# Peptides against a protein of PDB entry 4Z5W, part 201

Target 1, 305 residues: chain A of PDB entry 4Z5W
Amino acid sequence: IPDVFLELNKLWYFSAQSNLFNGEMPRSLSNSRSISLLSLRNNTLSGQIYLNCSAMTNLTSLDLASNSFSGSIPSNLPNCLRLKTINFAKIKFIAQIPESFKNFQSLTSLSFSNSSIQNISSALEILQHCQNLKTLVLTLNFQKEELPSVPSLQFKNLKVLIIASCQLRGTVPQWLSNSPSLQLLDLSWNQLSGTIPPWLGSLNSLFYLDLSNNTFIGEIPHSLTSLQSLVSKENAVEEPSPDFPFFKKKNTNAGGLQYNQPSSFPPMIDLSYNSLNGSIWPEFGDLRQLHVLNLKNNNLSGNIP

## One batch from the design tools (peptide; made by RFdiffusion4, then SolubleMPNN)

Design b2_p27_5_s1 (from b2_p27_5, 10 letters changed)
Fold by OpenDDE base, seed 5:
Structure b2_p27_5_s1 (fold): chain B 305 residues (1-305), chain A 27 residues (1-27)
Amino acid sequence: as target 1 above (305 residues)
Amino acid sequence: SLQNLIKENNLKFSLTSGIESFYLTTE
């Protein structure tokens, strides 16, 4: 990308996604006072990510996903006082989340999907301080780590949590019960064990639950038949989605189905590929808003009610 | 009943086959 942005004093939006741009991000762009939304997603940009947050006072959205950036996660990003959305998916940082992110009060949506992030305990301990954090995507990180169950973790405003395909060990963390606004939970393709906790059915806004491809045991908690968002449409608070798309992927590198908004996901309970036993609750019939119920490859018995 | 939900609301239900499991990403 040419370094010509100094003269663009009114540049509010710059999208150069899905091109073949290489080299470093232009310094004029990293110092832009006018830019609000920056998307450079799906390029071959390299070097260290640097943003002059003291200059970039209007920056609200940053999408650098699917680039060849290297080095550390920029620790100064919390100084970008208007920065709400960050997509750093598929940037191979091989790093921990910076401690400075405890101060990231403007942050509403964060993705590090497939970014070689390490230390999930530290990541969650840091990110719980982001009081405005609504969307957190950590898929394809933390390989073989343990999902912390520390009850002191609090994500009070969290609506979307995706920590899939991490080979995470542990149980469904009780601290998620402190997220009453949770709408979407994906913990699929891990090594999570234990029982599915009954308090999960108390998450009245939860319309999308994926616990598939884990090692869960015991019965399906009856409380899942009373998920209010799946009984009635009236409780679906449509909130503004993050400025980045979501993709449904298989474990194969094949192109995923794109979803621009979490609200566009079909209401779903996926408990497939576990070791769940017992019967299917008849009261699943009350979930009139449910579009997908996937219970395949479990140890369930009895009849379909 | 769950059977009615499958028939009337076009609920995709699977115990054995047909529904693929995906995980969510932003890439």
Scores: peptide ipSAE 0.506, ipTM 0.937, DockQ to the pose 0.884
Fold by OpenDDE base, seed 4:
Structure b2_p27_5_s1 (fold): chain B 305 residues (1-305), chain A 27 residues (1-27)
Amino acid sequence: as target 1 above (305 residues)
Amino acid sequence: SLQNLIKENNLKFSLTSGIESFYLTTE
């Protein structure tokens, strides 16, 4: 990308996604005072990510996903006082979340999907201080770490949490009960164990639950039949709209189905590929908004009610 | 009943096959 952006005093939106751009991010772009939305997703950009947050006072959205950037996560990003959305998916950082992110009050949506992020405990301890954080995607990180269960963790405004395919150990963390606005939870493709906690059914906005491909045991919590968002349409809370798309993937090498909004996900309960036992609750019939109920590859018994 | 929901609302239900499990990413 040519370094010509200093002259573009009215550049509000710049999208150069899905091109063949290589080299470093232009310095004029990293110093743009006018830019609000920057998307360079799916290129071959390299070097260290650097943004002059003192200059980039209008920056609200940053998508650098699927680039060849290296080095540390930019610790100065919290100084970008209007920065709400960050997509750093598929950037090989091999790093922890910077401590400076405790101060990231503008942050609403964050993705580090497949970014070689380490130390999930530190990451969650830091990110809980982001009071405006609504969407958090940490898929394909933290390989074989333990999902922290510290009850003091508080994500008050969290609506979307995705921590899939990490081979995480532990249980469904009780601190999620402190997120009453949670709409989407994906903890699939981990090594989570124990029982599915009944308090999940108290998350009245939860319309998408994926706990598939874990080691959960015991019965399906009856409280899942009372998920209010799946019983009635009347309580459709405004869904978070991150400026980055989501993808459903089965295998790492397959093209995923793209979803631009969390609202475009079919309402789903996926508990497949666990060791759940007992019967299927008849009251699953009350979930009139449910589109997908996947219970395959469990130890369930009895009849379909 | 769950059977009614499957029939009336076209609920995709699986105990054996037909529904793939996907994980969510942003890449």
Scores: peptide ipSAE 0.518, ipTM 0.939, DockQ to the pose 0.884
Fold by OpenDDE base, seed 3:
Structure b2_p27_5_s1 (fold): chain B 305 residues (1-305), chain A 27 residues (1-27)
Amino acid sequence: as target 1 above (305 residues)
Amino acid sequence: SLQNLIKENNLKFSLTSGIESFYLTTE
């Protein structure tokens, strides 16, 4: 990209998504005082990600996903005091989340989907300090690590948690019970084991639950039939969604269905491809807002009620 | 009943076939 942005003193929004841009990110963008939203998603940009946070005082959203950037995650990003949304999906960092992210109080939405991030324990320990964090996407990282179950972990304001396709071991972590505002949970395509915990049914805002393609055993918790968001149509106040799209994918190479907002997902319970046993609860009939109930490929018995 | 929910609300229900499981990404 030519370094011509110095004269663009009124550049509030710059999108160069899905172009053929290569080389390094222009220094004029990295020093822009006016820019609020920067999207360079789906290009061939390379080199180290550098942002001059002292100059970029208006930066609120950053999408650099699907680029050929290398090196470390920029540890100075918490100094971008207005930066709320970060999408670093499909950037091969081969790194841990920087300790400086403990101070990232402006952060509301973070994605590292398929970014070769390592050490899930450190990542969650760091990110729990982000008090305004509402959306966290960590899909396709932490390969074969153990999902930490440490009860001290606390994501009080978390609404969207996606940690899919990591081959994670462990159980559904008890610390998620400390996230009463959780709306969407995707832990699919892991190696999670144990029983599905009954406290999941106490998450009154939870409308999308994907635990599919794991090794869960035991009965379906009856408490899932009492998920308040699926019983009654709450007028969910449209909270500002992340400035990055979501995709439903079966594998890394398939084009997924794009969803611009988490609220646009059909209300769903997917428990498919587990080892769950027992009967289907008749009280699933009370979930009038439910659009998808997938119980495929389990050890369930009895009749459909 | 769950059968009524399937019939009346067009609930996509599967025990055997027809629903694929997808994971969520931002890429």
Scores: peptide ipSAE 0.513, ipTM 0.938, DockQ to the pose 0.873
Fold by OpenDDE base, seed 2:
Structure b2_p27_5_s1 (fold): chain B 305 residues (1-305), chain A 27 residues (1-27)
Amino acid sequence: as target 1 above (305 residues)
Amino acid sequence: SLQNLIKENNLKFSLTSGIESFYLTTE
């Protein structure tokens, strides 16, 4: 991308998604006072990510996903006082989340999907301090790490948590019970074990639950049949979605289905590919808002009620 | 019943086949 943005003092939105831009991010863009939305997703940009947060006072959204950036995660991003949305998916950092992100109070939506992020314990410990964090996507990171179950972790405003395909060990973390506004949970394609905790059914806003492709045992918790969001049409307050799309991917290299908003996901319970036993609860019939119930490849017995 | 929900609400239900599992990402 040419370094011509110095003269564009009225540039509010710059989108150069899905192009063939290479090289470094232009310094004039990194110093833009006017830019609010910056999307360079799906290019071949390289080098270190640098943003002059002292200059970029209007920056609210940053999408650099699917680029060839290298080096450290920019530790100064919390100084971008209006920055709400960050998509750093598919940037190979090979790094931990910076400690400075504890101060990232403007942050509402963060994705590091497939970004070679390490140390999930540190990541969650840091990110719990982001009081406005609503969407957290950490898919394809933390390979073979243990998902921390520390009850002191608090994501009070968390609505969307996706930590899929990490080969994570451990159990469904108790600290998620501290997230009463959770709407979407994807912990699929891990090595999570133990039982599915009954407190998941107390998450009244939870409409999308994916625990598929794990090593869960025991019965399906009956409390999942009482998920309020799946029993009744709550007027889901249309919450501001993140400025980045989501993709449903198969464990195959096929292109994922794009979803622009988490609210566009069909209400789902996917418990497939586990070692769950017992019967299917008849009360699953009460989940009138449920679109998908996937119990495939478990040790369930009895009849379909 | 769950069978009624499947029939009446067109619930996609699977025990053996037909529903694919996905994971979510932003890439």
Scores: peptide ipSAE 0.499, ipTM 0.937, DockQ to the pose 0.875

Design b2_p27_5_s2 (from b2_p27_5, 13 letters changed)
Fold by OpenDDE base, seed 1:
Structure b2_p27_5_s2 (fold): chain B 305 residues (1-305), chain A 27 residues (1-27)
Amino acid sequence: as target 1 above (305 residues)
Amino acid sequence: SLKELIKNYNLQFSLNSGIESFFLTTE
């Protein structure tokens, strides 16, 4: 990309998504005072990510996903005081989340999907301090780590949590019960064990639950038949709309189905590919807003009610 | 009943076949 952005003193939005741009991000762009939304997603940009946060005072959204950037996660990003949305998916950092992200109060939506992020315990300990964090995507990181169950972890305003395909060990963490605004939970394609906790049914805004492809045992919690968001539309909370798309994938190499907003997901309970036993609760019939109930490949018995 | 939900409310239900599991990403 040519370094010509200095003349664009009124540049509010720049999108160069899905092009063949290579090389480093232009310094004039990294110093733009006017830019609010920067998207360079799906290019071949390289080098270190550097943003002059003292200059980029209007930056609200940053999408650098699917580029060939290298080096560490920019620790100065919390100094971009208006920066709300960050998509760093598919950037191979091989790093931990910077401690400076404890101060990232403007942050509302963060994705590190498939970014070789390490140390989930540190990541969650840091990110819990982001009081405005509503969307967190950590899919395809933390390979074979343990999902921390520390009850003191608190994501009070979290609406979307996706930590899929990490081969994570542990149980469904009790600290998620401190996230009463949670609308979407994807913990699929891990090695999570134990029982599915009954308190999940107390998450009144939860319309999308994916616990598929784990090692859960025991009965399906009856409380899942009482998820208010799935009983009635009246309790539907406004969903977060991050400035980056989501994709449903079967595997890391498959093309994904694109969803521009979490609200575009069909209301779903997926408990498939576990070791769940017992009967299917008749009260699943009360979930009039439910579009998908996947219980495939479990040890369930009895009749379909 | 769950059968009514499947029949009358177009619930996609799977015990053995049909629905594939996906995980969510941003890439």
Scores: peptide ipSAE 0.486, ipTM 0.929, DockQ to the pose 0.883
Fold by OpenDDE base, seed 3:
Structure b2_p27_5_s2 (fold): chain B 305 residues (1-305), chain A 27 residues (1-27)
Amino acid sequence: as target 1 above (305 residues)
Amino acid sequence: SLKELIKNYNLQFSLNSGIESFFLTTE
């Protein structure tokens, strides 16, 4: 990308997604005082990510996903005082989340999906200090680590948590019960074990639950039949969504589904590919807002009610 | 009943779909 952005004093939005741009990010972009929304997703950009946060006073959204950037996660990003949304998906950092992210109070949405992030314990310990964090996507990181169960972890304002395909060990962590506004939980494609905890059914805003492809045992918690968001029509309060889309990776050669907002996800309970036993609760019939119930490949018995 | 929910509300009740899928934020 040519370094011509110094003359663009009114540039508010720059989107150059899905092009063939190579080389480093232009220094004129890294120093832009006017830019609010920057997306360079799906290019071949390289080098280190550098943003002059003292100059970039209007930056609110950053999407650098699917680029060939290298080096560490920029530790100075919390100094971008208006920065809300960060998409660093598919950037191969091979790094831990910087300690400076404890101070990232403007942060509302963060994705590191498939970014070779390490140390999930440190990551969650740091990110719990982000009081405005609503969306957290950590899919395809932390390979074979243990999902922390530390009860002191607190994500009070968390709405979307996606930590899929990490081969994570452990149990469904009790600290998630401290996230009463949780709407979407995806912990699929891990090695999580134990029972599915009954307190998940107390998350009244939870409309999408994916625990598929784990090693869960025991009965399906009856409390899942009383999820309020799936019983009654919630007034879809248009909550501020992240400025990045979600892509459902399918193992079928059929193109992935793109979802622009988490609210566009079909209401779902997926418990498939576990070792769950017992009966299917008749009270699943009360979940009138449910679009998908997947219980495939378990040890369930009895009749379909 | 769950059967009624499947029939009347187009609930995708999958005992057989091997849709292995998870979410990313990029192509």
Scores: peptide ipSAE 0.255, ipTM 0.833, DockQ to the pose 0.636
Fold by OpenDDE base, seed 2:
Structure b2_p27_5_s2 (fold): chain B 305 residues (1-305), chain A 27 residues (1-27)
Amino acid sequence: as target 1 above (305 residues)
Amino acid sequence: SLKELIKNYNLQFSLNSGIESFFLTTE
C-alpha cells in the first residue's frame, strides 16, 4: 500500500480487504488523525503492527485479520481511547495477551482467532478487566491448555464467547455463570470433560450453544429445555455487532459460511460428538425458536419424544 | 412434542446423520 495517507485529512473509512497488498502498513496510515474504521483483512501485509494511538484519536475499528504480520501484539492499543473493535484473526503472533489490555476500556469486540495466542489463563485474567467487552473470539489458540475454571473471573457484559478448536482441557467454566447476558457460546472442538452444568439453562439470552466435539458425560441438563430465548421470541434489541464477520467452519482448511452478525446465526443447541447419556427430554418440544438441535454421536437412549 | 417441532416448525434435528458440526471463527 503506498504511503500517501498524509494528504487524506478527511479519511474516515479505509477498506482494502481481500486484495493482494503486501509489505508493511503505511506509516501515514498508522498516524492518521481522521481514520475511524481501518480494514486491511485478507491481504499479505507483513512486519510489526504499529499504530500511533496518540495521533489516531478517531480510530474505532481495526481489522487486520488474515495478514502476514509478525512480532508482538501492540501493547499500546489501549491508548487508542476510541478503539472498540479489533480483529487480529489469523495473524501468527506466538504471544500472550499484553498486560496493558487490562486498561482497554473502549474494547467491545476482540478476535484473536487462529493467532497463535498462548496462556489462556493470563488472557482471560487480563481481558476480564475490559468492562465493555461483549464479543470475544479466541478460536484456534491455546492448544492443549486447560480452560481456567476460576469462579472469580468476571465477564459481566459478555454476549458472544467463542473458544473453539483449541483442544482445551477442563470443564465448562463456572465463571460463565457471571455472564447473564451471554447470547452465543461456542466451546466446540475441545477436550472439555465432566458434565454439562445445569446453570447454562439460566442464561436466558443464550440462543446459540455449541458444545459439540468434546468429551462431556452424563445427562443433558433438563434446564436447557427452559432457555427463555429459545422458548419465546424475545424482542432482542439488536445490539451493535462487531465490525468483523464470523465464519462457520467444518475444519481449519475449509472455507466457512460467512455471517455478518451474531444475530444471523440460527438458534442452535449442538451437543453432538460427546458421551452424553440418558433420554432426550420431552420439554425440548417447548423450544419453539430452536432451529437446530444436534445430538448425534452420543450415548443417548430411549425414544424421540 | 419434539416430533411436532421437527414436522411443523422445521426444526433440524439429528441423532445419527445429516447435521454437521461446525465451529466459529472470524477468518
Scores: peptide ipSAE 0.492, ipTM 0.929, DockQ to the pose 0.881
Fold by OpenDDE base, seed 5:
Structure b2_p27_5_s2 (fold): chain B 305 residues (1-305), chain A 27 residues (1-27)
Amino acid sequence: as target 1 above (305 residues)
Amino acid sequence: SLKELIKNYNLQFSLNSGIESFFLTTE
């Protein structure tokens, strides 16, 4: 990308996604006072990510996903006081979340999907301080770590949590019960164990639950038949979606089905590929808004009600 | 009933076949 952005004093939106841009991010772009939305996703950009947050006072959205950037996560990003959305998916950092992210009060949506992030405990301890955080995607990180169950963790405004395909150990963390606005939970493709906790059915906004491909045991909690968002058409308030798409994938190398908004996901309960036993509750018939009920490959018995 | 939900509300239901499990990413 040519270093010509100094003259572009009115540049508000720059999208150069899905090109063949290589080299470093232009210094004039990293110092742009006018830019609000920056998307450079799916390129071959390299080097260290550097943004002059003191200059980039209008930056609200940053998508650098699927680039060849190296080095550390920029610790100064919290100084970008208007920065709400960050997509750093598929950037191989091999790093922990910076401690400075405790101060990231503007942050609403964060993705580190497949970014070689380490130390999930530290990551969640840091990110819980982001008071405005609504969307958190940490898929394909933290390989074989333990999902922290520390009850003091608090994500009050969290609506979308995706921590899939991490081979995480542990149980469904009780601290998620402190997220009453949670709409989408994906903890699939881990090594989570224990029982599915009944308090999941108290998450009245939860319309998408994926706990598939884990090692859960016991019965399906009856409280899942009372998920309010799946019983009644609540007017899903169109929440401001992240400025990045989601993909439903079978594996890391497959193309995914693209979803531009979390609200575009079909209402789903996926408990497949576990060791769940007991019967299917007849009251699943009350979930009139449910589009997908996947109970495949469990130890369930009895009749289909 | 769950059977009614499957028939009348187009619920995709799987116990042993059909629906594959996926995970969500942003890449």
Scores: peptide ipSAE 0.491, ipTM 0.928, DockQ to the pose 0.889

Design b2_p27_5_s3 (from b2_p27_5, 9 letters changed)
Fold by OpenDDE base, seed 2:
Structure b2_p27_5_s3 (fold): chain B 305 residues (1-305), chain A 27 residues (1-27)
Amino acid sequence: as target 1 above (305 residues)
Amino acid sequence: SLQNLIKENNLKFSLNSGIESFYITTE
């Protein structure tokens, strides 16, 4: 990308996603006072990510996903006082979340999916201080780590949590019960064990639950048949979605489905590929808003009600 | 019943087919 942004003092939105841009991010862009939305997703940009947050006072959204950036996660990003959304998916950092992110009060949506992030315990301990954090995507990180179940962790405003395909060990963390506004939970493709906790059914806004491809045992919690969001059409207030799309990665080489908003996800309970036993609760018939119920490859018995 | 929900609401009920997929935020 040419370093020509110095004269673009009124540039509010710059989208150059899905191009063939290479080299480093232009210094003039990193110093733009006017830019609010910056998307450079799916390019071949390289070097270290640097943003002059003292200059970039209008920056609200940053999408640098699917680039060849290297080095550390920029620790100064919390100084971008209006920065709400960050997509750093598929940037190979090989790093921990910076401690400075404890102060990232403007942050609402964060993705590090497939970014070689390490130390999930530290990451969650840091990110719990982001009081406005609603969307957190950490898929394809923390390989073989233990998902912390520390009850003191609090994500009070969390709506979307995706930590899939990390080979995480542990149990469904009790600290998620402190997230009463949770709408979407994906912990699929891990090595999570134990029973599925009944308190998941108390998350009245939870319309999408993926616990597939784990090692869960025991019965399906009956409380899942009473998920309020799946029983009745709640007027889901269209909450501000993150400025980055979600892509459904399939194990097949077929292109993933793109979802522009979490609200576009089909209401789903996926418990497939576990070791769950017992019967299918007849009360699953009460989940009138449910689009997908996947119970494949378990040890369930009895009749389909 | 769950069978009624399948018939009436076109619920994708899967005992034999998996959605082997997870979500990321990039292509």
Scores: peptide ipSAE 0.261, ipTM 0.812, DockQ to the pose 0.666
Fold by OpenDDE base, seed 1:
Structure b2_p27_5_s3 (fold): chain B 305 residues (1-305), chain A 27 residues (1-27)
Amino acid sequence: as target 1 above (305 residues)
Amino acid sequence: SLQNLIKENNLKFSLNSGIESFYITTE
């Protein structure tokens, strides 16, 4: 991209998505005082990500996903005091979340999907301090790590949590019970074990639950039949709309279905590909807002009620 | 009943076939 952005004193929005742009991000762009939304996703941009947060005082959204950037996660991003949305998906960092992100109070939506992020314990410990964090996507990171179950972890305002395809060990963490506004939970394609905890059914805003492709045992919690968001439309809380799209994928090489907003996901309970036993609760019939119930490949018995 | 929900609300229900599992990404 040519370094011509100094003349664009009124540049509020710049989108150059899905082009063939290569090289480094222009210095004039990384110093833009006027820019609010910057999207350069799906290019071949390279080098270290650098943003002059002292200059970029209007920056609210940053999408650099699917680029050839290298090096560390920019530790100075919390100094971008208006920065709400960050998409760093498919950038190979091979790094931990910077400690500076404890101070990232403007942050509302963060994705590191498939970004070679390490140390989930540190990541969650840091990110819990982001009081405005509503959407967190950590899919395809933390390979073979253990999902921390530390009860002190608290994401009070979390609405969307996606930590899929990490080969994570452990159990469904009790600290998620401290996120009463949770609407979407995807922990699929891990190595999570134990029972599905009954307190998941107390998450009244939870309309999308994916626990598929794990090693869960025991019965399906009866409390899942009482998920209020799936019983009645009246409990539909405003969904977070991050400035980045979501994709449903089967694998890393498959084309995904694009969803522009979390609200575009069909209401779903997916417990498929586990070791769950017992019967299907008749009270699943009360979930009038449910679009998908996937119980495939379990040890369930009895009749379909 | 769950059977009624499947019939009346077009619930996609799977025990053995038909529904594929996906994970969510932002890429």
Scores: peptide ipSAE 0.521, ipTM 0.935, DockQ to the pose 0.875
Fold by OpenDDE base, seed 5:
Structure b2_p27_5_s3 (fold): chain B 305 residues (1-305), chain A 27 residues (1-27)
Amino acid sequence: as target 1 above (305 residues)
Amino acid sequence: SLQNLIKENNLKFSLNSGIESFYITTE
């Protein structure tokens, strides 16, 4: 990308996604006072990510996903006081979340999907301080780590939590019960164990639950039949979605189905590929808003009610 | 009943086959 952006003093939006741009991010972009939305996703950009947050006072959205950036996660990003959305998916950092992210009060949406992030305990401990954090995507990180169950973790405003395909050990963490606004939970393709906790059914806004491909045991909690968002059409106020798309993928490099917003996901309960036993609750029939109920490959018995 | 939900609301239900499990990414 040519370094000509100094003259573009009114540049508000720059999208150069899905091109073949290589080299470093232009210094004129990293110092742009006018830019609000910067998307350079799906390129071959390299070097260290550096943004001059003191200059980039209008930056609200940053998408650098699927680039060849190297080095550390930029610790100064919390100094970008208007920065709300960050997509760093598929950037191989091999790093921990910076401690400075405790101060990232403007942050609303963060993705590190497949970014070689390490230390989930530290990551969650840091990110819980982001009071405006609504969307957190950490899929394909933290290989074989333990999902922390520390009850002190608190994500009060969290709406979307995706920590899939991490081979995480542990149980469904009780600290998620402190997220009453949770709408979408994906913990699929891990090594989570224990029982599915009944308090999941108290998450009245939860319309999408994926616990598939884990090692859960016991009965399906009856409380899942009373998920209010699946019983009645809640007028879910369409909150502004993240400025990045979501993809449903198989555990293969195949192209995923694209979803532009979390609300575009069909209401779903997926408990497939576990070791759940007992019967299917008849009260699943009350979930009139449910589009997908996947219970396959469990130890369930009895009749379909 | 769950059977009615499947028939009337086109609920995709699977016990053995047909529904694939996916995980969500942003890439």
Scores: peptide ipSAE 0.496, ipTM 0.933, DockQ to the pose 0.892
Fold by OpenDDE base, seed 3:
Structure b2_p27_5_s3 (fold): chain B 305 residues (1-305), chain A 27 residues (1-27)
Amino acid sequence: as target 1 above (305 residues)
Amino acid sequence: SLQNLIKENNLKFSLNSGIESFYITTE
């Protein structure tokens, strides 16, 4: 990309998505005082990510996903005091989350989907200090690690948690019960075990639950039939969505369906491809807002109620 | 009943066929 952005003193939004841009990020962009929204998603940009946070005082959104960047995650990003949304999906960092992210109070939405992030315990311990964090996407990282169950972990304002396709071991962590505003949970395509905890049904805002393709055992918790968001159409106040899209994928190579906001996902309970037993609760009939109930490939018995 | 919800609300219900499970990404 030509380093011509110094003359663009009024550049508020720059989008160069899905182009053939290569080389390093232009220094004029990394020093832009005017830019609020920067998206360079789906290019061939390379080198280390560097942002001059002292200059970039208006930066609110950053999408660098699907680029050939290398090196460490920029530890200075918390100094970008207005930076709310970060998409670093499909950047091969091979790194841990920086300790400096404990101070990232402006952060509302973070994605590292398929970014070779390591040490889920450290990542969650760090990110719990981000008090404004609403959306966290960690899909395709932490391969074969254990999902920490430490009850002290606390994500009070978390709305969207996606940690899919990590081959994670462990159980559904009790610390998620400390996130009463959780709307979307995707823990699919892991190696999670144990029973599905009944307290999931107490998450009154939870409209999308994907626990598919795990090793869960026991009965379906009856409390899932009382998920308030699926019983009644609450007018979900449109909270500001992340400035990055979501995709439903079967694998890393398939073009997924694009969803521009979490609220665009159909209300769903997917418990498919587990070892769940017992009957289907008749009270699933009370979930009038439910669009998808997938119980495929379990050990369930009895009749469809 | 769940059968009524399937019929009346067009609930996509699967025990054996058709619904693929997808995971969510941002890439």
Scores: peptide ipSAE 0.514, ipTM 0.936, DockQ to the pose 0.871

